# Peptides against a protein of PDB entry 7SFY: the designs that were tried, part 43

Target 1, 41 residues: chain A of PDB entry 7SFY
Amino acid sequence: ELFNLESRVEIEKSLTQMEDVLKALQMKLWEAESKLSFATC

## One batch from the design tools (peptide; made by RFdiffusion4, then SolubleMPNN)

Design b2_p19_1_s3 (from b2_p19_1, 10 letters changed)
Fold by OpenDDE base, seed 4:
Formats: sequence, C-alpha cells, structure tokens
Structure b2_p19_1_s3 (fold): chain B 41 residues (1-41), chain C 41 residues (1-41), chain A 19 residues (1-19)
Amino acid sequence: as target 1 above (41 residues)
Amino acid sequence: as target 1 above (41 residues)
Amino acid sequence: EELLKKATQLKSQLEALQK
C-alpha cells in the first residue's frame, strides 16, 4: 500500500488500460446498437 | 504535485468509479448483443 | 494532479456513455 512513484506509475498504467477498454467497448456497443437499428424485422 | 496518500486515495476512488461504469457498459453491450442474437428475423 | 484530472475526465466520459 505504498503511495510512491511505483504506485503512481501503476495507476497510470491502469488508467491507460481502462481507456483502451473503454474505447473498444464504445465501438462494439455502437456496432451492436447499429445492427439492432438496422434489423429489418 | 506531491503524490501523497490523499491524492492516491482520490485517484483510486476515481478508478473504482470508472471500473463500475466499465462493468455497466459491458452489461449493456452484452444485452445489446443478446437482443441481436434473439432477433427473430 | 494531472493524473487525477485525467481520471476525473475519463469518469465523466464513461458516465456520459451510460446515458
């Protein structure tokens, strides 16, 4: 539970990872919802 | 710009909130994709 | 502080996506 440079670097890595996942989810969500919108049922 | 306990706690709170939103997005994505899979077209 | 700002910003963006 040390709050030093190492922990800060780890947090930044986590933020970057979460941002990447967010972008991926945004794209996939848009695609899925788009498919539903254009579903010709 | 000192990375102390206070700043670390605040950042971790933000990360937790982001994680919660990510999980929510994952659920929404799953639901959207599920709707597509069960679309009776 | 910069990291905190980025985290806060990202949180807000995520919340906006939920709506």
Scores: peptide ipSAE 0.099, ipTM 0.489, DockQ to the pose 0.103
Fold by OpenDDE base, seed 5:
Structure b2_p19_1_s3 (fold): chain B 41 residues (1-41), chain C 41 residues (1-41), chain A 19 residues (1-19)
Amino acid sequence: as target 1 above (41 residues)
Amino acid sequence: as target 1 above (41 residues)
Amino acid sequence: EELLKKATQLKSQLEALQK
């Protein structure tokens, strides 16, 4: 398998996308956990 | 700039780690959301 | 290398989150 310009571009795009998704997931997780509650009635 | 074996290996390791964390976050998010409930009393 | 720099940065952030 060759590691050329095309491979580099693809990896860079993946890193950027993964960073965005990680941030989004972290925010969603924080929101979900902050809203957790259990019925006490 | 050169893309050599060392750079490729390091990037691929990072991508793998990020993918693992993404999966873990997704699972945690799913778990948290599945436990959400609101007081109705 | 910018791509390597970005990868290292993200790796560091991930490691911090895992603490």
Scores: peptide ipSAE 0.102, ipTM 0.480, DockQ to the pose 0.083
Fold by OpenDDE base, seed 3:
Structure b2_p19_1_s3 (fold): chain B 41 residues (1-41), chain C 41 residues (1-41), chain A 19 residues (1-19)
Amino acid sequence: as target 1 above (41 residues)
Amino acid sequence: as target 1 above (41 residues)
Amino acid sequence: EELLKKATQLKSQLEALQK
């Protein structure tokens, strides 16, 4: 396969999408961990 | 920036690394959420 | 957290690639 402008743009879009997912996961993780620190007893 | 084989390999490597981090975050999230379901009281 | 550190690093790399 050729690595041209179109291919690069597609890959960079994928990276951006993954970044968004990472951010979402990080937030979810923070929320979960925060709840764990909350005393219920 | 140049669109050459080296650049493509570098970007693809980054994608792979991000995927690994995503998986790790997913596991951590699962673990945290699992702990929340565990009763300590 | 190490995962956060890694994520931040990857984000930085991504931004660099896009420049």
Scores: peptide ipSAE 0.110, ipTM 0.501, DockQ to the pose 0.051
Fold by OpenDDE base, seed 2:
Structure b2_p19_1_s3 (fold): chain B 41 residues (1-41), chain C 41 residues (1-41), chain A 19 residues (1-19)
Amino acid sequence: as target 1 above (41 residues)
Amino acid sequence: as target 1 above (41 residues)
Amino acid sequence: EELLKKATQLKSQLEALQK
């Protein structure tokens, strides 16, 4: 558990990756809901 | 890939879990950086 | 299930970083 520049960079890299995945999933959810509303309206 | 209420609930549950993980990771980063600044300042 | 799999994977990554 030694925190240094190396570990900080790694953590920030992981955070960015997770944010990208979150956004992708949110977009998928939006697309699915949009198509559902379109199909049933 | 049939989107229905069941699928929506599952997706939203996963999104919430990922958001919790993101927040936890951000807090860990903040804690580490806070301690680093405290230790070196 | 893919979405649950991804969430679990991210949780594992967090746990690894916390060590």
Scores: peptide ipSAE 0.107, ipTM 0.530, DockQ to the pose 0.050

Design b2_p19_1_s4 (from b2_p19_1, 11 letters changed)
Fold by OpenDDE base, seed 1:
Structure b2_p19_1_s4 (fold): chain B 41 residues (1-41), chain C 41 residues (1-41), chain A 19 residues (1-19)
Amino acid sequence: as target 1 above (41 residues)
Amino acid sequence: as target 1 above (41 residues)
Amino acid sequence: VELLKRATQLKSKLDALQA
């Protein structure tokens, strides 16, 4: 694997995107579980 | 979108995988940058 | 579904970067 400025930038972009997706998924999961909990009452 | 037990499990699985990858990439990035820093000295 | 697809896509890209 070759590391240079371009590679670093690309990796950082990917990391940021993944973090955003993680947060979104966590929120989605919470919402879904909340609705399920409510619906099962 | 429908939410059920299967969906929840799949989401949680994906979240875990992404978190693991994030950590791995962060470490990889650090290592690469460290080597670059050292090599440029 | 969309988020999961995106997650899978990102993971594949990351795996490629690691390779």
Scores: peptide ipSAE 0.112, ipTM 0.534, DockQ to the pose 0.051; fails the geometry check
Fold by OpenDDE base, seed 3:
Structure b2_p19_1_s4 (fold): chain B 41 residues (1-41), chain C 41 residues (1-41), chain A 19 residues (1-19)
Amino acid sequence: as target 1 above (41 residues)
Amino acid sequence: as target 1 above (41 residues)
Amino acid sequence: VELLKRATQLKSKLDALQA
């Protein structure tokens, strides 16, 4: 299939969504690691 | 600027890189949460 | 759980775009 404007728009939308998920995962990771250091006896 | 093969390759490269980071973060998150459940007294 | 579910869906969408 020919790579056209519609294909580019779809890819860029996916990239943006992945960036949002990446940020959320990073925050969750930070939270989990912080709680781990706090929770260990 | 005209969207060309070079632009497509660059975008796909970025998406692949983000996918790798996402996988790594998912693994780290799983590890942290697993340790948290194990470490809590 | 929901965050990981969303990530999985995005991965599938990415694979489809690259195919």
Scores: peptide ipSAE 0.099, ipTM 0.491, DockQ to the pose 0.053
Fold by OpenDDE base, seed 5:
Structure b2_p19_1_s4 (fold): chain B 41 residues (1-41), chain C 41 residues (1-41), chain A 19 residues (1-19)
Amino acid sequence: as target 1 above (41 residues)
Amino acid sequence: as target 1 above (41 residues)
Amino acid sequence: VELLKRATQLKSKLDALQA
């Protein structure tokens, strides 16, 4: 396939999706680590 | 700017970097959640 | 440039979480 405007748009969509996943993972990581810090045993 | 080979290489570098970050986050999340599952209190 | 910037920002956030 040719690396044209269509390809660029698709790559940008993928990047956006990855960014959203990264944000979600960061939030989950924060939550998990927060729970560990509140552990009393 | 023109969507040429130079642009493509730059985008691919960005994708690779984000992918590496995603993998690192996934590993950290797994580790954090694993620690929670081994909590006894 | 924008894509590289965003990737770098995400890396920076990850590094902060690991610190």
Scores: peptide ipSAE 0.097, ipTM 0.492, DockQ to the pose 0.076
Fold by OpenDDE base, seed 4:
Structure b2_p19_1_s4 (fold): chain B 41 residues (1-41), chain C 41 residues (1-41), chain A 19 residues (1-19)
Amino acid sequence: as target 1 above (41 residues)
Amino acid sequence: as target 1 above (41 residues)
Amino acid sequence: VELLKRATQLKSKLDALQA
């Protein structure tokens, strides 16, 4: 594939989107685990 | 959705896979940019 | 292209898990 400015911009957008999803999932996981600890202890 | 141990494990697996893809994309971007600098300078 | 393809597929799976 020919790498150019357009390809770079698209990759960077995808990376940013994936990072946002990772943060959201990590927060959801933390919240769920917090509720589990409260319920079991 | 009911959150249980099975759901937690599945989410953690997905998170790990996404992190691996992020690392791969970042490395590809760095390599491409390195080649650009070499070609232009 | 393969890395972007995999990223899109993972995003779709995660969206389904959050639904």
Scores: peptide ipSAE 0.103, ipTM 0.521, DockQ to the pose 0.048; fails the geometry check

Design b2_p19_2_s2 (from b2_p19_2, 11 letters changed)
Fold by OpenDDE base, seed 1:
Structure b2_p19_2_s2 (fold): chain B 41 residues (1-41), chain C 41 residues (1-41), chain A 19 residues (1-19)
Amino acid sequence: as target 1 above (41 residues)
Amino acid sequence: as target 1 above (41 residues)
Amino acid sequence: IKELEERLRKARSLLEALK
């Protein structure tokens, strides 16, 4: 409701958490696609 | 500098962009892992 | 993937600029 410094900190914290998830997903995706590229059939 | 209405709008915009990327990455991951599960060899 | 990574980079940059 209010947009003060505390609210900003909370939002930035959420964005940081999302960034961590994105990095994890990118790594997982890289691993999965790497396995696909090495398929023999 | 101050957390005003404009700053809040920009943060929410960034949050939305990150959410969109997250969803896209999740879909790509699902596709890649699905192909792996259907491998015949 | 490259496009998604670029979008993420831009989003991250925007976040950092607001700190």
Scores: peptide ipSAE 0.116, ipTM 0.518, DockQ to the pose 0.061
Fold by OpenDDE base, seed 3:
Structure b2_p19_2_s2 (fold): chain B 41 residues (1-41), chain C 41 residues (1-41), chain A 19 residues (1-19)
Amino acid sequence: as target 1 above (41 residues)
Amino acid sequence: as target 1 above (41 residues)
Amino acid sequence: IKELEERLRKARSLLEALK
């Protein structure tokens, strides 16, 4: 498969999408850990 | 700007690094949520 | 988490260097 402008643009879009997911996961992790510290029975 | 082997390799490195971080965060999130389930009433 | 954030930062920097 030839690496061209179209391929590069597609890859960069994928990387941006992955970064967005990572940020979302970091937020969810923070939320879960915060609740964990509060969790008592 | 030309797309060559060097550019492709650098893009692939970025993809791999981000994917590794994504998987690590997913695991940590699972662990946190799992502990939350057991720690809460 | 700090280590993961650093790895992400490096990945982002590599991407930006290609633009």
Scores: peptide ipSAE 0.114, ipTM 0.517, DockQ to the pose 0.060
Fold by OpenDDE base, seed 5:
Structure b2_p19_2_s2 (fold): chain B 41 residues (1-41), chain C 41 residues (1-41), chain A 19 residues (1-19)
Amino acid sequence: as target 1 above (41 residues)
Amino acid sequence: as target 1 above (41 residues)
Amino acid sequence: IKELEERLRKARSLLEALK
């Protein structure tokens, strides 16, 4: 394997994409839990 | 949408999977950068 | 969730391609 700028950029793009999805999932979970709390009140 | 235990468990599983992949990507990046540093020394 | 699952799948594919 040869590391170069192109490879690093591609990896960083993938990291960013996954972080965005993680944030979305975390928000979905938070919203779901909020609804559960509200519904059980 | 209806939130229930099954939904929460599924979301948490997805979160865990994504976190694992993120960690793997971060390690790959670290290794790549390490190789770059070594190769340029 | 389906959209997120698809994005996760793509992300995993990208990771595999980088190995």
Scores: peptide ipSAE 0.122, ipTM 0.527, DockQ to the pose 0.047
Fold by OpenDDE base, seed 2:
Structure b2_p19_2_s2 (fold): chain B 41 residues (1-41), chain C 41 residues (1-41), chain A 19 residues (1-19)
Amino acid sequence: as target 1 above (41 residues)
Amino acid sequence: as target 1 above (41 residues)
Amino acid sequence: IKELEERLRKARSLLEALK
């Protein structure tokens, strides 16, 4: 489809949103593994 | 929730999936901006 | 986790809409 400023803005918003979710998942994994390590040590 | 191997696997699957989508979005943005640059030059 | 899954689904939907 036609690329313009509006399209770029929407893509960037989607990128940011996914990056935020990805970071949240990474943090949850870190926390979970930290708890597991503590429990198994 | 209780963390176990199953939970970890599920989280890792989600992380991988999101990473793939994020990369796809980045590529689309790159392509779009490349086309825009070409058209505006 | 359910909330994150929903957010992922929404983000993916946005990607599909841009194809």
Scores: peptide ipSAE 0.123, ipTM 0.528, DockQ to the pose 0.047

Design b2_p19_4_s1 (from b2_p19_4, 12 letters changed)
Fold by OpenDDE base, seed 2:
Structure b2_p19_4_s1 (fold): chain B 41 residues (1-41), chain C 41 residues (1-41), chain A 19 residues (1-19)
Amino acid sequence: as target 1 above (41 residues)
Amino acid sequence: as target 1 above (41 residues)
Amino acid sequence: SLREQLTQLQQKIQELKSL
């Protein structure tokens, strides 16, 4: 799509949403890695 | 900031950075899952 | 799942790049 004010606003909202999801996913990944590192047999 | 070429370039740069983070997260997820799948007790 | 969320995020990035 052509870059205009409406497109910019929508993209910026989506970028913010994706950043929030990425941070949440990073935290979940940290939890998974932590559980693996603390795993004992 | 007002809509301009600089704003477009900044958004495109942010998308690229988010793609890089996503790829890194996918690789780390693969690594964690690989360690889990190969784990033996 | 985490894998599904990562895949969905990748698709959203590609969607934004195509606008």
Scores: peptide ipSAE 0.126, ipTM 0.512, DockQ to the pose 0.197; fails the geometry check
Fold by OpenDDE base, seed 3:
Structure b2_p19_4_s1 (fold): chain B 41 residues (1-41), chain C 41 residues (1-41), chain A 19 residues (1-19)
Amino acid sequence: as target 1 above (41 residues)
Amino acid sequence: as target 1 above (41 residues)
Amino acid sequence: SLREQLTQLQQKIQELKSL
């Protein structure tokens, strides 16, 4: 798509959404790693 | 920033960085899942 | 699930590349 104001706005909205998902994924990863680290066996 | 080539270049740099993070997260997730799956206890 | 979220993120990246 031609890069204009409309496309920029849409891209920026999507980037914000992606950042939120990445943060959630990082938290999930931490939880998984923590379960491994605290394993008693 | 204006909706021009410079802005597009910066957004695409951010996208590339996010793809790299996604790949790293996928690898780490696999490692965590593998450790759980191969647990002997 | 985490896997579902990863898939959704990958799809969003592809959508952005197609604009």
Scores: peptide ipSAE 0.129, ipTM 0.512, DockQ to the pose 0.157; fails the geometry check
Fold by OpenDDE base, seed 5:
Structure b2_p19_4_s1 (fold): chain B 41 residues (1-41), chain C 41 residues (1-41), chain A 19 residues (1-19)
Amino acid sequence: as target 1 above (41 residues)
Amino acid sequence: as target 1 above (41 residues)
Amino acid sequence: SLREQLTQLQQKIQELKSL
């Protein structure tokens, strides 16, 4: 697609959304790692 | 701010950075899941 | 799953690069 205002706005919105999901994934990773530390025999 | 070449280059750099973070998260997830499988009592 | 979500994000990045 041509780089125009509409494309820019859409990409910026998508980037923001992806950043939010990345943060959520990082939190899930932290939770998984935390569970490992609590799994003591 | 007008949609220009500089803005496009900045977006592409951001996408590349996000790809690198995703790859790192995938590796960490693999490591965490591997540790869980070995944590048998 | 978390793995599936990571894969979906990687796919979205590739789509954005191809615009």
Scores: peptide ipSAE 0.126, ipTM 0.511, DockQ to the pose 0.197; fails the geometry check
Fold by OpenDDE base, seed 1:
Structure b2_p19_4_s1 (fold): chain B 41 residues (1-41), chain C 41 residues (1-41), chain A 19 residues (1-19)
Amino acid sequence: as target 1 above (41 residues)
Amino acid sequence: as target 1 above (41 residues)
Amino acid sequence: SLREQLTQLQQKIQELKSL
């Protein structure tokens, strides 16, 4: 498919979605690592 | 910037890099969560 | 580091949005 305005809009939507997933993963990773650091026994 | 072949190639390269980072984050998250599940004391 | 990569990707996303 030719690179046009429709393709650009589709890519921008995908990039936004990927950014949201990255942020969610970062937060989840932080939580998991925090729980490990607080482990006590 | 104009939507041309160079811009498309640059975007596709960036998307590939983002996918690689997402995979790395998922693996790191899995490791952190696994360590929590194996915690013993 | 992974954090640096994430920061770079976030910056790249903004750059791509500005094309």
Scores: peptide ipSAE 0.116, ipTM 0.499, DockQ to the pose 0.056; fails the geometry check

Design b2_p19_4_s2 (from b2_p19_4, 12 letters changed)
Fold by OpenDDE base, seed 2:
Structure b2_p19_4_s2 (fold): chain B 41 residues (1-41), chain C 41 residues (1-41), chain A 19 residues (1-19)
Amino acid sequence: as target 1 above (41 residues)
Amino acid sequence: as target 1 above (41 residues)
Amino acid sequence: SLRDQLTALQEKIRKLKSL
């Protein structure tokens, strides 16, 4: 497709969404690692 | 900045990098969850 | 779920790369 202003706006929105999901993944990873770190036996 | 061919190439590189990071995070999350699942006491 | 969101993003990336 043509690389125009509309395409740029769509890409920027998608990048923002990807950053949000990356942050969510990082938080979930931290939670999983924290639970493992605090494991007691 | 102007939305030109150079900008497109840069965005495509960023998207590829983000995809790689997402895959890496997914793998790390799986590993953490797996270790927690296999916890033995 | 987070996994579903990840899958959806991967599909979006593929779509964006095909523009």
Scores: peptide ipSAE 0.143, ipTM 0.523, DockQ to the pose 0.096; fails the geometry check
Fold by OpenDDE base, seed 5:
Structure b2_p19_4_s2 (fold): chain B 41 residues (1-41), chain C 41 residues (1-41), chain A 19 residues (1-19)
Amino acid sequence: as target 1 above (41 residues)
Amino acid sequence: as target 1 above (41 residues)
Amino acid sequence: SLRDQLTALQEKIRKLKSL
């Protein structure tokens, strides 16, 4: 499809959502690694 | 900036990069959670 | 779940790249 205003708006929304999921993944990774450190002897 | 080919190409490159990071984070999360699941202490 | 959100985003990326 042509790159126009509607396409740009949708891409910008998706990029914001992707950043949020990236942050969530980073936090979950940190939590898992922290729990592993705590749970292992 | 204007909705043109240059802007689209740049966004598509960013999307590809973000997809690769998401996959990498997913794999690292899986590894951490797997190790936690096998903790014996 | 987070994994479901990740899968949904990957599908969105694929669709966006095909526009």
Scores: peptide ipSAE 0.147, ipTM 0.526, DockQ to the pose 0.097; fails the geometry check
Fold by OpenDDE base, seed 3:
Structure b2_p19_4_s2 (fold): chain B 41 residues (1-41), chain C 41 residues (1-41), chain A 19 residues (1-19)
Amino acid sequence: as target 1 above (41 residues)
Amino acid sequence: as target 1 above (41 residues)
Amino acid sequence: SLRDQLTALQEKIRKLKSL
């Protein structure tokens, strides 16, 4: 789409949401790795 | 920031950075899964 | 799953870059 005010606002909102999800995913990955390190020799 | 080319460029940079993080997370996920699949103890 | 969430985010990023 043409980059205009409406598209900018939508992208900025989406970026914020995506950042939050990325942080959550990183935490889930850490948990998985922690469990794996404990279970693996 | 005001709606201008600089703000657009900054958003595009953020999107690229997020893509890089996603790739890194996918690699780490693969590594964790691989360790689990090759675990002998 | 975690993998599915990562894939969904990648797709969302691609769509945003195409606006």
Scores: peptide ipSAE 0.142, ipTM 0.522, DockQ to the pose 0.197; fails the geometry check
Fold by OpenDDE base, seed 1:
Structure b2_p19_4_s2 (fold): chain B 41 residues (1-41), chain C 41 residues (1-41), chain A 19 residues (1-19)
Amino acid sequence: as target 1 above (41 residues)
Amino acid sequence: as target 1 above (41 residues)
Amino acid sequence: SLRDQLTALQEKIRKLKSL
């Protein structure tokens, strides 16, 4: 499809969504790694 | 910045980079969660 | 879920690359 203003706006929205998911992944990874530090019995 | 072909190429590069980071984070999260399942003492 | 979000993003990326 042609790169036009509407396509750009959609890409920018998707990029923002990707950033949000990246942040969520980072938080979940931190949480998981934090729990591993307590896994000493 | 102006909407042009160069901007499109830059956005496409950013999308590819974000995809790679998401894959890497997903793999690390999976590894961390897998280790937690063994942390039963 | 986070997994569902990731899958959705991967599909969106594919779609966007095909424009």
Scores: peptide ipSAE 0.147, ipTM 0.528, DockQ to the pose 0.047; fails the geometry check

Design b2_p19_4_s4 (from b2_p19_4, 11 letters changed)
Fold by OpenDDE base, seed 4:
Order: structure tokens, then C-alpha cells, then sequence
Structure b2_p19_4_s4 (fold): chain B 41 residues (1-41), chain C 41 residues (1-41), chain A 19 residues (1-19)
């Protein structure tokens, strides 16, 4: 409800955390897709 | 620059967008890992 | 885990929207 410095800092920290998780998901997806692409008999 | 109602609305939209992307990546990862697990010659 | 991290982020989003 309140728009103050503390609230802004908390939101910015949350955004940073989301970016980190996004990067981790992208890396894991790349690894899984790469392994699938390289899988052969 | 200042944290006001307008800034809050923009941040909430960004957070929602990031959540949607995270969900999509998680689903794609699950599908890729599942396909790899069932891959056979 | 990534799954747990996602759940935590979803909860954070909910809380932030309620401020």
C-alpha cells in the first residue's frame, strides 16, 4: 500500500531474484535440449 | 524516478510478465526432460 | 530447487501486489 523507499528497495530485490531464477531456468532448458539433440543410438 | 502510484503499476506489470515467462520456461524444461527420459533407440 | 524458487517468487509477487 505504501510507496516509500523501503517498499521500492524490496521490490527491486524481488525483481533481481526473479532475473536470477530466469537465467537459471534458461540454462537448465538449454542443457536439457542439448542433451536431447545429441542423444543417439 | 520517484516511487509513486505510476511506478508501482509499471513494476506490477513487469512482475506479472516475469512470472509468466518463468512458468513457460518451467513447462518447457519439464517437457524436454520428460522426452529425454523416454527417448529410446 | 527451481520449483521451490518459483513458488517463493509467486508468493512474493502476491505480497507486493497487496501493498
Amino acid sequence: as target 1 above (41 residues)
Amino acid sequence: as target 1 above (41 residues)
Amino acid sequence: SLEEQLKQLQEKIRKLKSL
Scores: peptide ipSAE 0.123, ipTM 0.530, DockQ to the pose 0.043; fails the geometry check
Fold by OpenDDE base, seed 3:
Structure b2_p19_4_s4 (fold): chain B 41 residues (1-41), chain C 41 residues (1-41), chain A 19 residues (1-19)
Amino acid sequence: as target 1 above (41 residues)
Amino acid sequence: as target 1 above (41 residues)
Amino acid sequence: SLEEQLKQLQEKIRKLKSL
């Protein structure tokens, strides 16, 4: 790969997408764990 | 900063770390959802 | 924790975008 602006922009886009996925997973995990904590049976 | 080989190497290291965290989140989410589904009280 | 790891990664992303 070329070490240029085009490659940098593409990598930064991928990083942003990964961040969004991480956030979504964190939210879902919190929701699941919260439901578990309130499942008191 | 300049996007060169050194910058690329650092980005790739970060991406690898992000992938590892994604896997961990996915595993924890599965565990939580599984426990929730088996909480049948 | 995973939450702290996420926070650290977000900071890394910010830094990387500022290179």
Scores: peptide ipSAE 0.134, ipTM 0.547, DockQ to the pose 0.044; fails the geometry check
Fold by OpenDDE base, seed 2:
Structure b2_p19_4_s4 (fold): chain B 41 residues (1-41), chain C 41 residues (1-41), chain A 19 residues (1-19)
Amino acid sequence: as target 1 above (41 residues)
Amino acid sequence: as target 1 above (41 residues)
Amino acid sequence: SLEEQLKQLQEKIRKLKSL
């Protein structure tokens, strides 16, 4: 099989970026859900 | 492990799964934020 | 659940980075 370092590096960068977005979305979702749970009416 | 065909296939599957979860998170976030915007107090 | 799916993805990402 052909090793392609350039492709691997690019994919790993994409995975890291996607992980960062997932974390950000998770935090925003938690914040929104928390605000809903703290609603008084 | 070194990047090879098997690793590439697994990464591509994972990227697709990540995209699906990102979409789900975005939808849940929109729903939560929408509920907050509809709050009456 | 979405929370469990997120945890599973994070674990998969970690594994992929270790290949």
Scores: peptide ipSAE 0.135, ipTM 0.547, DockQ to the pose 0.045; fails the geometry check
Fold by OpenDDE base, seed 1:
Structure b2_p19_4_s4 (fold): chain B 41 residues (1-41), chain C 41 residues (1-41), chain A 19 residues (1-19)
Amino acid sequence: as target 1 above (41 residues)
Amino acid sequence: as target 1 above (41 residues)
Amino acid sequence: SLEEQLKQLQEKIRKLKSL
Protein backbone atom coordinates (compact mmCIF):
# COMPACT_ATOMS: atom_id res chain seq x y z
CA GLU B 1 0.00 0.00 0.00
CA LEU B 2 0.93 3.65 -0.39
CA PHE B 3 2.69 5.16 2.63
CA ASN B 4 -0.07 7.69 3.31
CA LEU B 5 -1.98 9.06 6.31
CA GLU B 6 -4.27 6.00 6.48
CA SER B 7 -1.27 3.67 6.69
CA ARG B 8 0.27 5.84 9.41
CA VAL B 9 -2.92 5.78 11.49
CA GLU B 10 -3.10 1.99 11.16
CA ILE B 11 0.54 1.62 12.25
CA GLU B 12 0.04 3.93 15.25
CA LYS B 13 -2.99 1.88 16.33
CA SER B 14 -0.91 -1.30 16.05
CA LEU B 15 1.90 0.28 18.10
CA THR B 16 -0.57 1.26 20.84
CA GLN B 17 -2.00 -2.26 20.90
CA MET B 18 1.48 -3.77 21.11
CA GLU B 19 2.38 -1.42 23.98
CA ASP B 20 -0.72 -2.54 25.90
CA VAL B 21 0.17 -6.22 25.37
CA LEU B 22 3.77 -5.59 26.46
CA LYS B 23 2.58 -3.96 29.69
CA ALA B 24 0.16 -6.83 30.36
CA LEU B 25 2.89 -9.42 29.73
CA GLN B 26 5.31 -7.53 31.98
CA MET B 27 2.77 -7.54 34.81
CA LYS B 28 2.01 -11.25 34.36
CA LEU B 29 5.73 -12.05 34.31
CA TRP B 30 6.29 -10.05 37.50
CA GLU B 31 3.40 -11.86 39.21
CA ALA B 32 4.65 -15.30 38.16
CA GLU B 33 8.24 -14.57 39.21
CA SER B 34 7.04 -13.10 42.52
CA LYS B 35 5.04 -16.24 43.31
CA LEU B 36 8.06 -18.34 42.42
CA SER B 37 10.30 -16.23 44.67
CA PHE B 38 7.90 -16.65 47.61
CA ALA B 39 7.68 -20.42 47.16
CA THR B 40 8.63 -22.28 50.35
CA CYS B 41 9.98 -25.20 48.34
CA GLU C 1 6.77 14.91 10.53
CA LEU C 2 5.91 13.94 6.98
CA PHE C 3 4.93 10.32 6.53
CA ASN C 4 7.65 9.54 3.98
CA LEU C 5 9.65 6.46 3.02
CA GLU C 6 12.30 7.02 5.71
CA SER C 7 9.63 7.27 8.42
CA ARG C 8 7.98 4.09 7.11
CA VAL C 9 11.24 2.14 7.22
CA GLU C 10 11.91 3.33 10.79
CA ILE C 11 8.39 2.35 11.92
CA GLU C 12 8.66 -1.10 10.32
CA LYS C 13 12.00 -1.70 12.06
CA SER C 14 10.46 -0.66 15.39
CA LEU C 15 7.46 -2.97 14.83
CA THR C 16 9.82 -5.88 14.17
CA GLN C 17 11.74 -5.09 17.37
CA MET C 18 8.49 -4.94 19.35
CA GLU C 19 7.41 -8.31 17.95
CA ASP C 20 10.73 -9.84 19.03
CA VAL C 21 10.34 -8.47 22.57
CA LEU C 22 6.75 -9.75 22.73
CA LYS C 23 7.95 -13.24 21.82
CA ALA C 24 10.73 -13.06 24.41
CA LEU C 25 8.25 -11.96 27.10
CA GLN C 26 5.86 -14.76 26.16
CA MET C 27 8.65 -17.32 26.46
CA LYS C 28 9.76 -15.97 29.85
CA LEU C 29 6.17 -16.01 31.07
CA TRP C 30 5.73 -19.60 29.88
CA GLU C 31 8.93 -20.65 31.66
CA ALA C 32 7.93 -18.96 34.92
CA GLU C 33 4.41 -20.42 34.86
CA SER C 34 5.76 -23.87 33.94
CA LYS C 35 8.13 -23.84 36.91
CA LEU C 36 5.24 -22.81 39.13
CA SER C 37 3.07 -25.63 37.74
CA PHE C 38 5.79 -28.22 38.43
CA ALA C 39 6.29 -27.07 42.01
CA THR C 40 5.97 -29.98 44.45
CA CYS C 41 4.63 -27.69 47.16
CA SER A 1 17.13 -7.02 30.05
CA LEU A 2 13.46 -7.29 29.13
CA GLU A 3 12.73 -4.34 31.42
CA GLU A 4 15.24 -2.14 29.61
CA GLN A 5 13.91 -3.33 26.23
CA LEU A 6 10.39 -2.35 27.31
CA LYS A 7 11.56 1.13 28.33
CA GLN A 8 13.32 1.57 25.00
CA LEU A 9 10.23 0.43 23.09
CA GLN A 10 8.01 2.82 25.05
CA GLU A 11 10.34 5.68 24.15
CA LYS A 12 10.37 4.62 20.49
CA ILE A 13 6.57 4.46 20.43
CA ARG A 14 6.40 7.97 21.88
CA LYS A 15 8.80 9.26 19.23
CA LEU A 16 6.94 7.52 16.41
CA LYS A 17 3.62 8.99 17.55
CA SER A 18 5.17 12.47 17.49
CA LEU A 19 6.42 12.28 13.88
Scores: peptide ipSAE 0.132, ipTM 0.544, DockQ to the pose 0.045; fails the geometry check

